Peptides against a protein of PDB entry 5X9X. Designs and how they scored, part 15

Target 1, 41 residues: chain A of PDB entry 5X9X
Amino acid sequence: SSVSELEQRLRDVKNTNSRFRKALMEKENELQALIRKLGPE

## One batch from the design tools (peptide; aimed at target 1 R9 L10 F20 R21)

Design b2_p24_4_s1 (made by RFdiffusion4, then SolubleMPNN; its pose is not in this set)
Fold by OpenDDE base, seed 2:
Structure b2_p24_4_s1 (fold): chain B 41 residues (1-41), chain A 24 residues (1-24)
Amino acid sequence: as target 1 above (41 residues)
Amino acid sequence: EIEELKKKIEEARKAIEELERQME
């Protein structure tokens, strides 16, 4: 049904959002670690 | 070596920018 399709799309968006947020946080953490290392060096 | 770290920082920033664009 249209409702079921909308519910599935919402789940897909939430899953995609979660994946991108995780990837972003990982890269931001990498960047912070590199910057902290660069500081004293 | 500072230049190597600077390169890695730039690569990380580019990756972040691309991810943020994909989230739009």
Scores: peptide ipSAE 0.081, ipTM 0.667, DockQ to the pose 0.048
OpenDDE base, seeds 1, 3, 4, 5: peptide ipSAE 0.035, 0.035, 0.036, 0.080; ipTM 0.605, 0.599, 0.608, 0.666

Design b2_p24_4_s2 (made by RFdiffusion4, then SolubleMPNN; failed a check: the pose's geometry; its pose is not in this set)
Amino acid sequence: EIEELKEKIERAEKEIKELEELMS

Design b2_p24_4_s3 (made by RFdiffusion4, then SolubleMPNN; its pose is not in this set)
Fold by OpenDDE base, seed 3:
Structure b2_p24_4_s3 (fold): chain B 41 residues (1-41), chain A 24 residues (1-24)
Amino acid sequence: as target 1 above (41 residues)
Amino acid sequence: MIEELKEQIERARKEIEELEEKMK
């Protein structure tokens, strides 16, 4: 049904969003680690 | 000054990464 298709699309979007959020957080952590290595100045 | 510049670079890199992830 149209409702079931919309629910599936919503799940797919949520999964994609979750993946992107995880990737972003990992990069943020990497950047923070590199920034810390530059020193406290 | 250096800390503020580091933070600005961090923010800019985060913004770029957010845009890159949205383009995938």
Scores: peptide ipSAE 0.028, ipTM 0.503, DockQ to the pose 0.048
OpenDDE base, seeds 1, 2, 4, 5: peptide ipSAE 0.027, 0.023, 0.024, 0.023; ipTM 0.500, 0.496, 0.500, 0.492

Design b2_p24_4_s4 (made by RFdiffusion4, then SolubleMPNN; its pose is not in this set)
Fold by OpenDDE base, seed 5:
Structure b2_p24_4_s4 (fold): chain B 41 residues (1-41), chain A 24 residues (1-24)
Amino acid sequence: as target 1 above (41 residues)
Amino acid sequence: EIEELKEKIERARKEIEELEEKMK
């Protein structure tokens, strides 16, 4: 309800979003590493 | 502005949900 609470929620969700984006990128990098290991690049 | 903040929060939550599904 408070503007300050909304700003805090926005910071929290942005931080969570950033963590998920990083985790997804790390999973993609892991898959690419496995692809390179099992096949030609 | 409260409405703009609400929209930004909703968009970010939707993106998180989409990323969670992609991580499965």
Scores: peptide ipSAE 0.035, ipTM 0.553, DockQ to the pose 0.081
OpenDDE base, seeds 1, 2, 3, 4: peptide ipSAE 0.020, 0.033, 0.020, 0.020; ipTM 0.414, 0.554, 0.411, 0.413

Design b2_p24_5 (made by RFdiffusion4)
Pose (drawn by RFdiffusion4):
Structure b2_p24_5 (pose): chain A 41 residues (1-41), chain P 24 residues (1-24)
Amino acid sequence: as target 1 above (41 residues)
Amino acid sequence: EEELEEAEEEEEELEEEIEEAREE
């Protein structure tokens, strides 16, 4: 049905999107962590 | 975010190409 060339790139980009969606939420943690450091003087 | 958006567009295009190949 689907050619291997397409699905192998698809598996790659999916692993890429899942990892990126994870890293994006993590960077928000770093973002708020810096703001918690803006909390003092 | 930009890299994620580009990767998501690539994923959509690949899914469309797979669907067209299945229809053929």

Design b2_p24_5_s1 (made by RFdiffusion4, then SolubleMPNN; from b2_p24_5, 11 letters changed)
Fold by OpenDDE base, seed 1:
Structure b2_p24_5_s1 (fold): chain B 41 residues (1-41), chain A 24 residues (1-24)
Amino acid sequence: as target 1 above (41 residues)
Amino acid sequence: MEELKKAEQELSRLEEQIRKQREE
């Protein structure tokens, strides 16, 4: 059905979103580590 | 960030479409 197809696409997008959020968090952690390394202390 | 933004936009669109389909 149209609804079932949309629900499948929704699941796929949620999975993609989760992967990108994880990547964002990892990059943010990397950025913060660099800031601590190179920033004033 | 751009790909995440696109995914979030699609997510919102699909959720709205599902809601509309259920109301028919």
Scores: peptide ipSAE 0.062, ipTM 0.627, DockQ to the pose 0.698
OpenDDE base, seeds 2, 3, 4, 5: peptide ipSAE 0.059, 0.057, 0.057, 0.053; ipTM 0.629, 0.626, 0.626, 0.528; seeds 2, 5 fail the geometry check

Design b2_p24_5_s2 (made by RFdiffusion4, then SolubleMPNN; from b2_p24_5, 9 letters changed)
Fold by OpenDDE base, seed 4:
Structure b2_p24_5_s2 (fold): chain B 41 residues (1-41), chain A 24 residues (1-24)
Amino acid sequence: as target 1 above (41 residues)
Amino acid sequence: MEELKKAEQELSRLEKEIEEQREE
């Protein structure tokens, strides 16, 4: 059905969104680690 | 981040479209 097709597209977009959020979190963690190494501490 | 922004916009659009289809 039309609704079923839209729900499949929604699942695909949610999966893509989740993967991008994970990548951003990993980059943020890397950035903070570098800040701790290069910071005034 | 631009691709994430696009994905979030598409997510919002699809959720709205699904709701509209369920009301028909």
Scores: peptide ipSAE 0.049, ipTM 0.604, DockQ to the pose 0.718
OpenDDE base, seeds 1, 2, 3, 5: peptide ipSAE 0.044, 0.048, 0.045, 0.038; ipTM 0.518, 0.603, 0.519, 0.533; seeds 1, 5 fail the geometry check

Design b2_p24_5_s3 (made by RFdiffusion4, then SolubleMPNN; from b2_p24_5, 11 letters changed)
Fold by OpenDDE base, seed 2:
Structure b2_p24_5_s3 (fold): chain B 41 residues (1-41), chain A 24 residues (1-24)
Amino acid sequence: as target 1 above (41 residues)
Amino acid sequence: MEELKKAEEELSRLEKEIEEEKKK
């Protein structure tokens, strides 16, 4: 059904969103590590 | 960031469409 197809698309987008959120968190952690390294300067 | 923004916008659109279809 149309609803079932939309729900599947929604699941796919949620999965993609989760992946990007994870990547952003990893980059934030990396950034914070660099900030700590440069902070003592 | 742009990809995430696009995904979140699409998610919002899909949720709206699902709700509209369920009301039919």
Scores: peptide ipSAE 0.055, ipTM 0.613, DockQ to the pose 0.725
OpenDDE base, seeds 1, 3, 4, 5: peptide ipSAE 0.031, 0.054, 0.055, 0.030; ipTM 0.528, 0.610, 0.612, 0.522

Design b2_p24_5_s4 (made by RFdiffusion4, then SolubleMPNN; from b2_p24_5, 10 letters changed)
Fold by OpenDDE base, seed 4:
Structure b2_p24_5_s4 (fold): chain B 41 residues (1-41), chain A 24 residues (1-24)
Amino acid sequence: as target 1 above (41 residues)
Amino acid sequence: MKELEEAEQELSRLEKEIEEERKR
């Protein structure tokens, strides 16, 4: 059905969103680690 | 950031479309 197709697309987008959120968090954590390592303190 | 924002926009669009279909 049309609703079933939309729900499948929604699941796909949620999966994509989750992957990007995870990648962003990992890169932010890496950045913070570098700041602590190379920062002035 | 760009890809994440685009995914969030699409998510919002799809949720709205699903709700509209359920009301029909």
Scores: peptide ipSAE 0.061, ipTM 0.629, DockQ to the pose 0.715
OpenDDE base, seeds 1, 2, 3, 5: peptide ipSAE 0.061, 0.061, 0.061, 0.060; ipTM 0.628, 0.627, 0.629, 0.626

Design b2_p24_6 (made by RFdiffusion4; failed a check: too like the target's own chain)
Pose (drawn by RFdiffusion4):
Structure b2_p24_6 (pose): chain A 41 residues (1-41), chain P 24 residues (1-24)
Amino acid sequence: as target 1 above (41 residues)
Amino acid sequence: EAEQLLRDEENEASRLRKALMEKE
C-alpha cells in the first residue's frame, strides 16, 4: 500500500515529533525553574 | 494519502524545532 521510502521517513519524523514534544514540555520546566530563581531578591 | 501524512508530520517537526529554539 504505502511505499517503504515514505513510511521510513514517517517513522523517523514521528520519533522526531514525539521527542520534540517531550523536550518542549521539559524546556518549560527549565523556564519556570529560572523564574523560581527570579523569586528571590 | 501517505505522502500528505508524511508532509504534515514533517511540517509539525519544523514547527516544533522552531518552538524549541525560541524556548532555548

Design b2_p24_6_s1 (made by RFdiffusion4, then SolubleMPNN; from b2_p24_6 with E1S L5E E9V E12T A13N; failed a check: too like the target's own chain)
Amino acid sequence: SAEQELRDVENTNSRLRKALMEKE

Design b2_p24_6_s2 (made by RFdiffusion4, then SolubleMPNN; from b2_p24_6 with E1S L5R E12T A13N; failed a check: too like the target's own chain)
Amino acid sequence: SAEQRLRDEENTNSRLRKALMEKE

Design b2_p24_6_s3 (made by RFdiffusion4, then SolubleMPNN; from b2_p24_6 with E1S L5R E9V E12T A13N; failed a check: too like the target's own chain)
Amino acid sequence: SAEQRLRDVENTNSRLRKALMEKE

Design b2_p24_6_s4 (made by RFdiffusion4, then SolubleMPNN; from b2_p24_6 with E1S L5E E9V E12T A13N K23L; failed a check: too like the target's own chain)
Amino acid sequence: SAEQELRDVENTNSRLRKALMELE

Design b2_p24_7 (made by RFdiffusion4; failed a check: the pose's geometry)
Pose (drawn by RFdiffusion4):
Structure b2_p24_7 (pose): chain A 41 residues (1-41), chain P 24 residues (1-24)
Amino acid sequence: as target 1 above (41 residues)
Amino acid sequence: VEDEISTLEDEIEDSEDEISTLEE
């Protein structure tokens, strides 16, 4: 049905998107962690 | 951190667009 060339790239970009969506949510933690450090003086 | 977040958002959008094109 689907050619191997397409689906191999698809598996790659899905692993890419899943990883990126994870890293994005993590960077928000770093973002708020810095703001918790803006909390003091 | 905000620049890294913006870069990741762009990379996610591009990967979604490529996923949709590959599935079509």

Design b2_p24_7_s1 (made by RFdiffusion4, then SolubleMPNN; from b2_p24_7, 14 letters changed; failed a check: the pose's geometry)
Amino acid sequence: VQEEIEDVKNTIKEKEEEIKELEE

Design b2_p24_7_s2 (made by RFdiffusion4, then SolubleMPNN; from b2_p24_7, 13 letters changed; failed a check: the pose's geometry)
Amino acid sequence: VEEEIEDLKNTIMEKEKEIKELEA

Design b2_p24_7_s3 (made by RFdiffusion4, then SolubleMPNN; from b2_p24_7, 14 letters changed; failed a check: the pose's geometry)
Amino acid sequence: VQKEIEDVKNTIEEKEKEIEELEA

Design b2_p24_7_s4 (made by RFdiffusion4, then SolubleMPNN; from b2_p24_7, 13 letters changed; failed a check: the pose's geometry)
Amino acid sequence: VEKEIEDLKNTIKRKEEEIEKLEK

Design b2_p24_8_s2 (made by RFdiffusion4, then SolubleMPNN; failed a check: the pose's geometry; its pose is not in this set)
Amino acid sequence: ELKKIQEEISRLEKEIEEAEKELA

Design b2_p24_8_s3 (made by RFdiffusion4, then SolubleMPNN; failed a check: the pose's geometry; its pose is not in this set)
Amino acid sequence: ELERIKEEISRLEKEIEKAEQELA

## One batch from the design tools (peptide; aimed at target 1 L38)

Design b2_p25_1 (made by RFdiffusion4)
Pose (drawn by RFdiffusion4):
Structure b2_p25_1 (pose): chain A 41 residues (1-41), chain P 25 residues (1-25)
Amino acid sequence: as target 1 above (41 residues)
Amino acid sequence: DDIEDQITDIENEMDDLEEAIEDNE
């Protein structure tokens, strides 16, 4: 049905998007962690 | 100021990640 060339790149970009969605939510943690460091003086 | 710069860096990294996800979709 679907050519291997297409699905291999699809598996790659899916693993890419899943990983990027994870990293994005993590960077928000770092973002708020810095703001918790803006909490003091 | 140093923390605000780090925050800007992080926002830029998040924007890049969002753009890369959108291009993949």

Design b2_p25_1_s1 (made by RFdiffusion4, then SolubleMPNN; from b2_p25_1, 15 letters changed; failed a check: too like the target's own chain)
Amino acid sequence: SELLEQIERLRKEMQALEKKIEENE

Design b2_p25_1_s2 (made by RFdiffusion4, then SolubleMPNN; from b2_p25_1, 14 letters changed)
Fold by OpenDDE base, seed 5:
Structure b2_p25_1_s2 (fold): chain B 41 residues (1-41), chain A 25 residues (1-25)
Amino acid sequence: as target 1 above (41 residues)
Amino acid sequence: DELLKEIERIRKEMQALEKKIEENE
């Protein structure tokens, strides 16, 4: 149904955003690790 | 400097992710 399709799209968006947030956290950790190396480089 | 270039790359990637999240919210 139209409602079920909209619900599916919402779930897809939420899942996608969850993946993006996880990736963002990983990038932040990577960034901080590199920042800690600033100076000697 | 490779380290600075890598840091800037990551910053831009983070910004892109933030924009994607915003687009879906």
Scores: peptide ipSAE 0.578, ipTM 0.894, DockQ to the pose 0.843
OpenDDE base, seeds 1, 2, 3, 4: peptide ipSAE 0.577, 0.575, 0.577, 0.575; ipTM 0.894, 0.894, 0.894, 0.894

Design b2_p25_1_s3 (made by RFdiffusion4, then SolubleMPNN; from b2_p25_1, 17 letters changed)
Fold by OpenDDE base, seed 3:
Formats: structure tokens, sequence, C-alpha cells
Structure b2_p25_1_s3 (fold): chain B 41 residues (1-41), chain A 25 residues (1-25)
């Protein structure tokens, strides 16, 4: 049904958003690690 | 500097992810 499809799409969007936020956090951690290396390098 | 280039690459990747997240909101 249209409702079930919309609910599925919402779940998919939330899951994708969560995955992207996790990836963003990982990139931030990597970035901060590199920034900390700017002193000696 | 390769380190600075890597930092810039990561910043661009983060920006792209933020833009994709914004499209989902």
Amino acid sequence: as target 1 above (41 residues)
Amino acid sequence: SELLEEIERLRKEMQALEEEIAKLE
C-alpha cells in the first residue's frame, strides 16, 4: 500500500542517514588524528 | 604537504556527507 511504501521509505531514509552520520563521525575522528600530527610533521 | 592534502580531502568528503544528510532531512 501507499502507506506501507511511505513507511518503508522513511525507514530507508533513517537508516541511510544513520549510516552517513556514522561515516561522518569516522571522518571527523580521522581528521582530528591528522590535525594532531601537524605539530610534529 | 601530503598531510594537509589529506586533511583537505577529508574535509571535502565530510562536506559531501553533510550535503547528502541535508537532502534526507
Scores: peptide ipSAE 0.184, ipTM 0.734, DockQ to the pose 0.817
OpenDDE base, seeds 1, 2, 4, 5: peptide ipSAE 0.170, 0.177, 0.184, 0.180; ipTM 0.724, 0.730, 0.735, 0.733

Design b2_p25_1_s4 (made by RFdiffusion4, then SolubleMPNN; from b2_p25_1, 15 letters changed)
Fold by OpenDDE base, seed 4:
Structure b2_p25_1_s4 (fold): chain B 41 residues (1-41), chain A 25 residues (1-25)
Amino acid sequence: as target 1 above (41 residues)
Amino acid sequence: DELLKQIERLRKEMQELEEKIKALE
């Protein structure tokens, strides 16, 4: 139904958002590790 | 030099992700 399709789309958006947030966090961690390496060099 | 390039790459990738997240909000 139209309602079930909208609910599915909302779930898909939520899942995609969660994946992007996770990827962002991982890159933030990578960035911080690289910044720490810059320190004395 | 390579380290700085990697940092800039990550900064760009993070910006793209933030834009994608913002578009979903």
Scores: peptide ipSAE 0.461, ipTM 0.861, DockQ to the pose 0.799
OpenDDE base, seeds 1, 2, 3, 5: peptide ipSAE 0.458, 0.460, 0.458, 0.461; ipTM 0.860, 0.861, 0.859, 0.861

Design b2_p25_2_s1 (made by RFdiffusion4, then SolubleMPNN; failed a check: too like the target's own chain; its pose is not in this set)
Amino acid sequence: NENSRLRKALMEKENEIQALIRKLG

Design b2_p25_2_s2 (made by RFdiffusion4, then SolubleMPNN; failed a check: too like the target's own chain; its pose is not in this set)
Amino acid sequence: DENSRLRKALMEKENEIQALIRKLG

Design b2_p25_2_s3 (made by RFdiffusion4, then SolubleMPNN; failed a check: too like the target's own chain; its pose is not in this set)
Amino acid sequence: NEVSRLRKALMEKENEIQALIRKLG

Design b2_p25_3_s2 (made by RFdiffusion4, then SolubleMPNN; failed a check: too like the target's own chain; its pose is not in this set)
Amino acid sequence: DEEEERERKELEEKENELQALLGKL

Design b2_p25_4 (made by RFdiffusion4)
Pose (drawn by RFdiffusion4):
Structure b2_p25_4 (pose): chain A 41 residues (1-41), chain P 25 residues (1-25)
Amino acid sequence: as target 1 above (41 residues)
Amino acid sequence: DDLEEQITDIEEEMDDLEDAITDNE
């Protein structure tokens, strides 16, 4: 049905997007962690 | 100021990640 060339790139970009969506939520943690460091003087 | 710069860097990295996800979709 679907050619291997397409689905291999698809598996790649899916693993890419899942990883990137993870890293994005993690960067928000780092973002708020810095603001918790803006909490003091 | 240093913390605000680090925050800006993180926000740019987050934008890059969003753009890369959008391009993949």

Design b2_p25_4_s1 (made by RFdiffusion4, then SolubleMPNN; from b2_p25_4, 14 letters changed; failed a check: too like the target's own chain)
Amino acid sequence: SELLEQIERLRKEMQELEKKIQENE

Design b2_p25_4_s2 (made by RFdiffusion4, then SolubleMPNN; from b2_p25_4, 14 letters changed)
Fold by OpenDDE base, seed 3:
Structure b2_p25_4_s2 (fold): chain B 41 residues (1-41), chain A 25 residues (1-25)
Amino acid sequence: as target 1 above (41 residues)
Amino acid sequence: DELLKQIERLRKEMQELEKKIKENE
């Protein structure tokens, strides 16, 4: 049904965004590590 | 410098991810 399809799409979007957020966090951590390397060392 | 290039790459990748997240919200 249209309702069940919308519910499924919502779940899919949430799952996709969760993956994106995880990837973003990993890149944030990598970025901070690289920025620290730019420091006076 | 390669380090600066890596930082710039990451910034762009992060920006793209943030855009995708916002578009899906």
Scores: peptide ipSAE 0.588, ipTM 0.898, DockQ to the pose 0.835
OpenDDE base, seeds 1, 2, 4, 5: peptide ipSAE 0.585, 0.587, 0.587, 0.587; ipTM 0.897, 0.897, 0.897, 0.897

Design b2_p25_4_s4 (made by RFdiffusion4, then SolubleMPNN; from b2_p25_4, 15 letters changed)
Fold by OpenDDE base, seed 5:
Structure b2_p25_4_s4 (fold): chain B 41 residues (1-41), chain A 25 residues (1-25)
Amino acid sequence: as target 1 above (41 residues)
Amino acid sequence: SELLEEIERLRKEMQALEEEIEANE
């Protein structure tokens, strides 16, 4: 049904958003690791 | 500097992700 399709789309968006947040966290961690190298290297 | 270039790359990628997250909210 149209409602079921909209619910599925909403879930897909939320799942995508969650994946993006995870990727963002990983990049933040990588960035912090690189920042720590700015001094000695 | 390769290190600075990598940092700038990450900054741009993070900005893009933040914009996508905001657009999906």
Scores: peptide ipSAE 0.481, ipTM 0.866, DockQ to the pose 0.856
OpenDDE base, seeds 1, 2, 3, 4: peptide ipSAE 0.477, 0.476, 0.480, 0.477; ipTM 0.864, 0.865, 0.865, 0.865; seed 1 fails the geometry check

Design b2_p25_5 (made by RFdiffusion4)
Pose (drawn by RFdiffusion4):
Structure b2_p25_5 (pose): chain A 41 residues (1-41), chain P 25 residues (1-25)
Amino acid sequence: as target 1 above (41 residues)
Amino acid sequence: ENEELLEEFEELEEKFEELHEKLEE
């Protein structure tokens, strides 16, 4: 049905988007962690 | 899906630019 060339790139990019959606939510944690450090003086 | 992920990264970039401006203050 679907050619291997397409699906291999698809698996790649899906592993990419899953990893990037994880990293994006982690970077928010780093972001709020810095703001918790803006909390003092 | 890739366009939606890009939009989310652009929003996070904007938050980091705002935090950078606050740290420069």

Design b2_p25_5_s1 (made by RFdiffusion4, then SolubleMPNN; from b2_p25_5, 13 letters changed; failed a check: too like the target's own chain)
Amino acid sequence: ELEELERLKKALEEKERELQKLLGE

Design b2_p25_5_s2 (made by RFdiffusion4, then SolubleMPNN; from b2_p25_5, 13 letters changed; failed a check: too like the target's own chain)
Amino acid sequence: ELEELEKLKKALEEKERELQKLLGE

Design b2_p25_5_s3 (made by RFdiffusion4, then SolubleMPNN; from b2_p25_5, 13 letters changed; failed a check: too like the target's own chain)
Amino acid sequence: ELEELERERKALEEKERKLQELLGA

Design b2_p25_5_s4 (made by RFdiffusion4, then SolubleMPNN; from b2_p25_5, 12 letters changed; failed a check: too like the target's own chain)
Amino acid sequence: ELEELRREEEALKEKERELQKLLGE

Design b2_p25_6 (made by RFdiffusion4)
Pose (drawn by RFdiffusion4):
Structure b2_p25_6 (pose): chain A 41 residues (1-41), chain P 25 residues (1-25)
Amino acid sequence: as target 1 above (41 residues)
Amino acid sequence: KEELLADIKDLSVDEQIAVLKTYLE
């Protein structure tokens, strides 16, 4: 049905998107962590 | 601090992190 050339790139980009969605949520943690450091003086 | 957060609120997360790190240094 689907050619291997397409699905191989699809598996790649899916692993890419899943990993990037994880990293994006983590960077928010770093973001709020810095603001918790903006908490003091 | 509030003003800095208001200035950087429309930036991307990475840009906001870079700006906050520079400010805290």

Design b2_p25_6_s1 (made by RFdiffusion4, then SolubleMPNN; from b2_p25_6, 9 letters changed)
Fold by OpenDDE base, seed 5:
Structure b2_p25_6_s1 (fold): chain B 41 residues (1-41), chain A 25 residues (1-25)
Amino acid sequence: as target 1 above (41 residues)
Amino acid sequence: KEELLEEIKDKSIEEQIQELKRYLG
């Protein structure tokens, strides 16, 4: 399609990637806190 | 723990794939 659409798609993918990387980190921290509280997995 | 992290990662990958498919379609 158009260059502008391609650039928008790329930005959307990058933003999604960044969002989920942050979510993974937060979930890891949450799970580590629970592990410390409740014991080993 | 690891299973939950993989589930979140898989959702991220699938959403990105769907976005790329919309571009190609």
Scores: peptide ipSAE 0.028, ipTM 0.494, DockQ to the pose 0.037
OpenDDE base, seeds 1, 2, 3, 4: peptide ipSAE 0.023, 0.027, 0.018, 0.024; ipTM 0.358, 0.471, 0.361, 0.329; seed 2 fails the geometry check

Design b2_p25_6_s2 (made by RFdiffusion4, then SolubleMPNN; from b2_p25_6, 10 letters changed)
Fold by OpenDDE base, seed 4:
Formats: C-alpha cells, sequence, structure tokens
Structure b2_p25_6_s2 (fold): chain B 41 residues (1-41), chain A 25 residues (1-25)
C-alpha cells in the first residue's frame, strides 16, 4: 500500500543516515588521531 | 605545524586526513 511504501522509504532514509553518520564519526576519529600524532610541533 | 594547519583548515575531512598523512609519513 501507499502507507507501507512510505514507511519503507522512511526506513531506507534512516538506515542510510545511520550509515553515513557512522562513517563520518570514523573519519573524525581518524583525523583527531592524526592531529594528536602531530603534537605541538 | 602552524602553516600546515592553516593550509588544511578549510579542506574536507578526507583532504585534511590525507594532508596530515603526507606530512607525518
Amino acid sequence: as target 1 above (41 residues)
Amino acid sequence: KEKLLEEIKDKSIEEQIQALKRYLG
């Protein structure tokens, strides 16, 4: 039904959003690790 | 260090990561 299709679209968007948020967090963590390695120099 | 940080501050996260890897490598 149209309702079930809209519910599926919402789930797909939420899943995609969750995956991108996780990937962004991992990149931020990698960046911060490199900044720490750089140190005060 | 300061010059490096100024050069990368407006870049994307991925570009910043790669610049730092090149500098530290």
Scores: peptide ipSAE 0.413, ipTM 0.817, DockQ to the pose 0.724
OpenDDE base, seeds 1, 2, 3, 5: peptide ipSAE 0.414, 0.415, 0.415, 0.417; ipTM 0.819, 0.820, 0.820, 0.821; seeds 1, 2, 3, 5 fail the geometry check

Design b2_p25_6_s3 (made by RFdiffusion4, then SolubleMPNN; from b2_p25_6, 10 letters changed)
Fold by OpenDDE base, seed 3:
Structure b2_p25_6_s3 (fold): chain B 41 residues (1-41), chain A 25 residues (1-25)
Amino acid sequence: as target 1 above (41 residues)
Amino acid sequence: KEKLLEEIKDKSIEEQIQELKRYLG
C-alpha cells in the first residue's frame, strides 16, 4: 500500500542518514587527530 | 570541517616557516 511504501522509504532514509552521520563523525575525528599531530606551531 | 581544514593548512605553513628560519639561522 501507499502507507507501507512511505513507511519503508522513511526507514531507508533514516538508515542512510545514520550511516552518513557516522561517516562524518569519523572524518571529523581524523581531522582532529591530524590537528593534534601538527601541534601548536 | 572547512575551518578544521584551514587550521591544518595554517599549521603546515607555520611549520614550514619555522623550518626555513632554522635553516637560515
Scores: peptide ipSAE 0.027, ipTM 0.413, DockQ to the pose 0.072
OpenDDE base, seeds 1, 2, 4, 5: peptide ipSAE 0.033, 0.021, 0.025, 0.021; ipTM 0.312, 0.400, 0.359, 0.430; seed 1 fails the geometry check

Design b2_p25_6_s4 (made by RFdiffusion4, then SolubleMPNN; from b2_p25_6, 12 letters changed)
Fold by OpenDDE base, seed 3:
Structure b2_p25_6_s4 (fold): chain B 41 residues (1-41), chain A 25 residues (1-25)
Amino acid sequence: as target 1 above (41 residues)
Amino acid sequence: TQALLDEIKDQSIEEQIQALKRYLG
């Protein structure tokens, strides 16, 4: 049904959002590690 | 903090799902 399709789309958005947030956090952690290694301190 | 923000957003999505069910069901 249309309702079921919308529910599935919302779940898909949730899952996609979660995956990208994780990827961004990992990249931020990598960036911060590089900053600590290459920075003055 | 980010975990808390993620939880809040997840709750918002579930609330939207329930609202749609009430509106269209």
Scores: peptide ipSAE 0.035, ipTM 0.562, DockQ to the pose 0.018
OpenDDE base, seeds 1, 2, 4, 5: peptide ipSAE 0.031, 0.029, 0.031, 0.023; ipTM 0.490, 0.438, 0.447, 0.422

Design b2_p25_7_s1 (made by RFdiffusion4, then SolubleMPNN; failed a check: too like the target's own chain; its pose is not in this set)
Amino acid sequence: MKQELLEKIKRLENEMQALIEKLKE

Design b2_p25_7_s2 (made by RFdiffusion4, then SolubleMPNN; failed a check: too like the target's own chain; its pose is not in this set)
Amino acid sequence: DREELLKQIKRLENEMQALIKKIEE

Design b2_p25_7_s4 (made by RFdiffusion4, then SolubleMPNN; failed a check: too like the target's own chain; its pose is not in this set)
Amino acid sequence: MREELLRKIKELENEMQALIEKIAE

Design b2_p25_8_s3 (made by RFdiffusion4, then SolubleMPNN; failed a check: too like the target's own chain; its pose is not in this set)
Amino acid sequence: DEKKKLLEAIKKELEELQALIKELE

## One batch from the design tools (peptide; aimed at target 1 S1 L6 R9)

Design b2_p26_1 (made by RFdiffusion4)
Pose (drawn by RFdiffusion4):
Structure b2_p26_1 (pose): chain A 41 residues (1-41), chain P 26 residues (1-26)
Amino acid sequence: as target 1 above (41 residues)
Amino acid sequence: EEELEAAEEEEERLEEEIEEAEEENE
C-alpha cells in the first residue's frame, strides 16, 4: 500500500514531532524557572 | 516552534502522499 520510502521518513518525522513537542513543553519550564528567578529583587 | 511546525507540515505531506498512493493501488 504505502511505499517504504515514504513511511520510513514518516516514522522519522513522527519521532521528530513527538520529541519536539516534548522539548517545547520543557522549554516552557525553563521559561517559568527564569521568571521564578525574576521573582526576587 | 518553527522547526516543529516545519516537521508537522512534512508529516502531513507524507501522509497525503501515502493516501494518494493507496488510492492509486486500489

Design b2_p26_1_s1 (made by RFdiffusion4, then SolubleMPNN; from b2_p26_1, 13 letters changed)
Fold by OpenDDE base, seed 1:
Structure b2_p26_1_s1 (fold): chain B 41 residues (1-41), chain A 26 residues (1-26)
Amino acid sequence: as target 1 above (41 residues)
Amino acid sequence: MEKLREAEQELSRLKEEIERQRELAE
C-alpha cells in the first residue's frame, strides 16, 4: 500500500542517515589519527 | 603528548556511544 511504501521509505532514509553519520565519524577518527602522527607527540 | 592521545581516544569513544544511543532512539 501507499502507506506501507512511505513507511519503508522513511526507514530507508533513517538507515541511510545513520550509515552516513557513521562514515563521517570514521573519517573524523581517521583524521584524528593522522593529526596524532603529525603532531608533536 | 600521551595525555592528548588519551583524551582524543576518549572523545572518539564518547561520540560512538552517543551515535549508538541516537540510532536506538530513531
Scores: peptide ipSAE 0.031, ipTM 0.482, DockQ to the pose 0.030
OpenDDE base, seeds 2, 3, 4, 5: peptide ipSAE 0.033, 0.031, 0.030, 0.030; ipTM 0.498, 0.485, 0.481, 0.479; seeds 2, 3, 5 fail the geometry check

